# Designs tried in a protein design run: peptides against a protein of PDB entry 6FRK. Part 2

Target 1, 411 residues: chain A of PDB entry 6FRK
Amino acid sequence: NEEVLNAMLKEVCTALLEADVNIKLVKQLRENVKSAIDLEEMASGLNKRKMIQHAVFKELVKLVDPGVKAWTPTKGKQNVIMFVGLQGSGKTTTCSKLAYYYQRKGWKTCLICADTFRAGAFDQLKQNATKARIPFYGSYTEMDPVIIASEGVEKFKNENFEIIIVDTSGRHKQEDSLFEEMLQVANAIQPDNIVYVMDASIGQACEAQAKAFKDKVDVASVIVTKLDGHAKGGGALSAVAATKSPIIFIGTGEHIDDFEPFKTQPFISKLLGMGDIEGLIDKVNELKLDDNEALIEKLKHGQFTLRDMYEQFQNIMKMGPFSQILGMIPGFGTDFMSKGNEQESMARLKKLMTIMDSMNDQELDSTDGAKVFSKQPGRIQRVARGSGVSTRDVQELLTQYTKFAQMVKKM

## One batch from the design tools (peptide; made by RFdiffusion4, then SolubleMPNN; aimed at target 1 L326; its pose is not in this set)

Design b2_p27_2_s2
Fold by OpenDDE base, seed 5:
Structure b2_p27_2_s2 (fold): chain B 411 residues (1-411), chain A 27 residues (1-27)
Amino acid sequence: as target 1 above (411 residues)
Amino acid sequence: MELSDVELLAILLGLKLTLEKKKEKLE
């Protein structure tokens, strides 16, 4: 029994190390799991594998729980949120994502660019803020981040903003001068929350980086970025351990809506390769697909149109990258699609939609769209010309539609 | 450009989840 336990724990430890979980945390987990498993209960014929998986899951849940309640903004108050983190962590993008999240929740939200070090930082923030219709402040001429942050916070306080997000200078190195600047900004604006932004892809470096920030400023929240790629997010455990601060959000892509509240259980399930069916259900629920009643009725009658396929393509594009969707399904590894393949997949989907945008209502609403085109080949040529594609591309779309409709009829 | 079988499967799974959720709301 002990040999079987040790072998299974070795496999789990290897998988956690491959997921960028810190070696110290993996060792501690192994000891905690060994202590939590009653070897006598394992002898009684219970599924040893399930017991070990449950024990591992339980200990990982403890590692992402700092035992500290996450800060939450107060409605009707002015809440100042300061962002800190390294350059390339996704900090500036994450400021915009958080601002957009609160704006969509009905908060009066604004952004301040206090990054004077990076040329074009303000232009990048302005571009993101303008696209999301978020009010912003910054300067092209002021070089003191303390002045910009103070003036911006004062301005937006006077205008009764509820969420005031301050983006600071991200740096490549942990230099003392950077931490002093960050501390000066924090002292000037007196933030209600300091958010550390961490890139999940930095692997074993997560602990040292997170600790360096926590030792200099009172980090109260963590946001983990780049959980869309090959990074299984094991670095998030290191960030929580080092900062003793909760993960409040995760960045799951490059889009402004690729941002979600952190949930412990789904995250650990995904980390272990168990999938995140609950998170997938939640994403489907957030799409507010009210018009699916008409689709359900059609499907019950074995009807599936090109329009119905187009709507499904729109829905999946709103759910985010294919790799994320697949990574939520048990048995699909995170490595099933490379990041390069995701952009290509989305480009393919957009191309198919562009072809369908050149179809008429009779073609889109036909119960057998492929038959409509086969009976009148001139329709293929019209659609091809309208969408700027070959007649072959339209035929390939119709072949895919036929395959898809046959699969849907078997559901 | 054809969608891969994996991409098609992802779309179908999204559809299935949508259908299952509506079934639960009708129950």
Scores: peptide ipSAE 0.129, ipTM 0.707, DockQ to the pose 0.181
OpenDDE base, seeds 1, 2, 3, 4: peptide ipSAE 0.028, 0.108, 0.024, 0.112; ipTM 0.600, 0.691, 0.578, 0.694; seed 2 fails the geometry check

Design b2_p27_2_s3 (failed a check: near_copy:native)
Amino acid sequence: MELTENELLAILLGLKLLLEKKEERKK

Design b2_p27_4_s1 (failed a check: near_copy:native)
Amino acid sequence: KEKELEELLELLKKLRELLELLEEILS

Design b2_p27_5_s2 (failed a check: near_copy:native)
Amino acid sequence: KELEELLNLLKNLLLVLLLRLEELKEE

Design b2_p27_7_s4 (failed a check: near_copy:native)
Amino acid sequence: DELEKKLKELLKLLNELKLLLNKILEE

## One batch from the design tools (peptide; made by RFdiffusion4, then SolubleMPNN; aimed at target 1 L326 F332 T334 D335; its pose is not in this set)

Design b2_p28_1_s2 (failed a check: near_copy:native)
Amino acid sequence: EEKEKEKKLLELALKLLLERAKKKKELE

Design b2_p28_2_s1 (failed a check: the pose's geometry)
Amino acid sequence: TKELLLLKALLLMFSGDFDLAEKLFEKL

Design b2_p28_2_s2 (failed a check: the pose's geometry)
Amino acid sequence: DKELLLLKALLLAFSGDFELAEELLKKL

Design b2_p28_2_s3 (failed a check: the pose's geometry)
Amino acid sequence: DKELLLLKALLLAFSGDFDLAEELFKKL

Design b2_p28_3_s1 (failed a check: near_copy:native)
Amino acid sequence: DELLEKLLELLKQLTELLLKIQKILDEV

Design b2_p28_4_s2 (failed a check: the pose's geometry)
Amino acid sequence: KKEEEEKRKKEKAELAIKLYLLKLLEKK

## One batch from the design tools (peptide; made by RFdiffusion4, then SolubleMPNN; aimed at target 1 L326 F332 D335; failed a check: near_copy:native; its pose is not in this set)

Design b2_p29_1_s4
Amino acid sequence: SELEKQLLEQLLLAQLLKKLEAEEEEKEK

Design b2_p29_4_s4
Amino acid sequence: EELEELLKQLLLAQLLKLLKAEEEKEKEK

## One batch from the design tools (peptide; made by RFdiffusion4, then SolubleMPNN; aimed at target 1 D335; its pose is not in this set)

Design b2_p30_1_s1 (failed a check: near_copy:native)
Amino acid sequence: KELLLLKALLFLFSGDFEKAEELFKLLEEM

Design b2_p30_1_s2 (failed a check: near_copy:native)
Amino acid sequence: KELLLLKALLLMFSGDFELAEEYFKLLEEM

Design b2_p30_6_s4 (failed a check: near_copy:native)
Amino acid sequence: EEELLELLKKLRELLLEIQKILNELEEERK

Design b2_p30_7_s3
Fold by OpenDDE base, seed 3:
Structure b2_p30_7_s3 (fold): chain B 411 residues (1-411), chain A 30 residues (1-30)
Amino acid sequence: as target 1 above (411 residues)
Amino acid sequence: EEEEEKKKKEEEERLKELRELYELLQKILS
C-alpha cells in the first residue's frame, strides 16, 4: 500500500513540477497529502488514484488561498488601481483587459499610461484603449511617471471615473530604480489596489519575481497572464505564496476578451489536467446555448445541416479562443493547440463560415448538404465565386461537413 | 430534492453532449 502511494505521489509530483509548481511547494504538498491520506481507508479497496487526486486537489486549493479577501472596487467611488510588473509580463495588455472587463460591467473606466521608459508605450496603450473605447491619459513629452500618474488620476477623479487604472513602467530586470519609481508613483497616487502582473510562462522564476515585487511595493492582488499556452499555471501558486495576495484575474490569450475572474476550483482542475467543467458550464450559459435545444434535438435525431455547423462555429467563435474551450474539457490537455495553431484554427473557422455565407437556404438547410452539391456541381462553383475561394476549398468544407454529420449520426 | 436531482441530471447530460460536440469540433479543427 505505501509503495503504491509513493509511486502515485511521485507521478503527481512530477506532473506538478512539469506544471511549473515550485519544488518547495511540491515537497510540502507531498508531505501534506501523505498526512491526509488514511492508509487504512486505502486498504479497504477505495480507488487509491481518486483518493490521492482528491487529497492533492484539496492541498492545491489551500496553496492558492492566501487567506486574504480579494480587493473589490466600490461602486460610486473612485478606485485607483496601479499595475506593476516586468516588461513582457503582459501588464499593459492586462490593464486594457481589466478596464474593458469593468467597462462591460457598467463601470466608468479609464486608463493612464505612466510608462515613460518604453518608447511607444503610450501609443500602444492608446491603440488598445481606442479599440476598446476606453478613455485614456498619457504624455508624449513628460518623462516623470509620477507627474503623469498624478495628473491623470486627478483628471479622472474630477471627471468621476470609478475605475482608474495606472499602467507603470515594466523594465526587463528587477532593478532598484524600477522599484523606486513604482514606490514614488504609489506614494503620489495612493492606489486602492496594487496589482502585480505575472507571466505564468516564467516557471520556477515566479517565486523570486513575486517576492521581489512584494518586498518593495504593497502588492494586494495578482493577475496571472499567458495561461493559454503550455504554461499550466503552477507559477501562480508561487506568486500567491510569495505575495500573500489573491489572484483576482487570469489572462488566457492575446484578445481583450481573453480575461476572466480567477476561480480557484477551475484553475486547480485545469492545473491537474482535469479540465474546467465549471468554466465550461459558465461559458455555455453565457452563450445561451439553450437556444440550441433545437440543435441538440436535431443532433439526437442524427440530423445535422450546414446551417447547424455554421451555428456551432459561431458559438465557438463567441466562446473565444478554441484552445481555451478545449482546455476546459476534461481530458483535453492544454497541449492541444499551440498559440500559433489557435489563430490559424480561428482563421480556418472564419474561412469556413465565409464559404457558408455564400450558400443558399436550400444548401444550408439540407439534411444532406453534400448530396445537394454532388448532384449539382454548379453550386460549388457559385459558392466558390461568391466567397472568393477555390472550388477545392468548398469541396474541403463539404468533406468536413460530411465527416461531422457522420459523427453526429453515430452519437 | 427530486427537481434538483432532475436539474442536475439534465445539466450532466447537457455537459456530456457539449463535451462530445467539442471533441467532434476538435477533430475537425485539428
Scores: peptide ipSAE 0.022, ipTM 0.368, DockQ to the pose 0.155
OpenDDE base, seeds 1, 2, 4, 5: peptide ipSAE 0.019, 0.011, 0.023, 0.013; ipTM 0.364, 0.341, 0.379, 0.338; seeds 2, 4 fail the geometry check

Design b2_p30_8_s2
Fold by OpenDDE base, seed 5:
Structure b2_p30_8_s2 (fold): chain B 411 residues (1-411), chain A 30 residues (1-30)
Amino acid sequence: as target 1 above (411 residues)
Amino acid sequence: MEEEKKKKEEEKKRKLAIELVLELRKEAAA
């Protein structure tokens, strides 16, 4: 029994190390799991693998819980959020993602660029903010980040902004001068929350970097970025352990919508390769699929039109990157779609929608759209010419539609 | 009764969205 437990724990420890979990945390987890497993229950012929997986899952859940309640903004107040982190962590992009997240929730949100060290930092923030229609502040001439941050915070407080996000300079190295600048900015603007942004892809270096920030500035929240890549997110456990601060959001891609509230259970499930069924369910719920009562009634009757397929494609595009959706499905790990395959999949979906934009209402609303086109082949040529595609591309779309319509009839 | 019907309908929509994504993936891999 103990030999079997030790062998299975060795496999789990190897998988956690391959997921960038810190070696000290893996050792501690091994001892905690070994202490939590009743060897007598293991002797009774219970599924030893399920018991070990459950014990590992419980201990990982404890590792992502710092025991500190996450800060939340207060409605109708001015909430100042200061961002800190290394250069290349995705800090500036994450500021824009957080601002957009709150704006979509009906908060009056703005961005301040207090990064005077990086050439083009303000232009990058301005481009991101302008695309998202988020108000922004910064300077091309002022070199003191304290002045820029103070003036920007005062301006947006006077204009009754509720969420005021301040982006600061990131450095490549732990330099004392950077930490002093961050302290001066923090003292001047008195932020309600300091957010440390960490790149998940730095693996075993996460602990030392997160600790260096926490030892110098009052980090109260963590955001983990680049969880769409090969990084399984094990470094997030190291950040929580080092900062004693909760993970509040995760960055899951390059798009402004590739940003979600952190959830412990889905994250640990994904880390263990069990898939994120809960996160997939939540993303599907956020699509407001419920507003389409007409689609539900059609699906109940095994009816599926080209218009119904078009609406589903619009919904899938609103879910965000295909890699993230697929990485939430059990058995389809994060590595299954390279970044190239995601852009290609989205381009393919957009191409299919463009073909359907060239269809008429009789074609779109037919319960047997493929039969409408098969009876009158001239429709395929019309749609192909209207959408600028080949007749083969239209036939491929109709073949795909027929597969989906058959699937709906089996549901 | 109506709330259980609504939940079952939401579950069918979720299942359909998942199956559509899975089929799109198979075709992107082919």
Scores: peptide ipSAE 0.042, ipTM 0.422, DockQ to the pose 0.138
OpenDDE base, seeds 1, 2, 3, 4: peptide ipSAE 0.037, 0.025, 0.031, 0.034; ipTM 0.501, 0.576, 0.591, 0.470; seeds 1, 3, 4 fail the geometry check

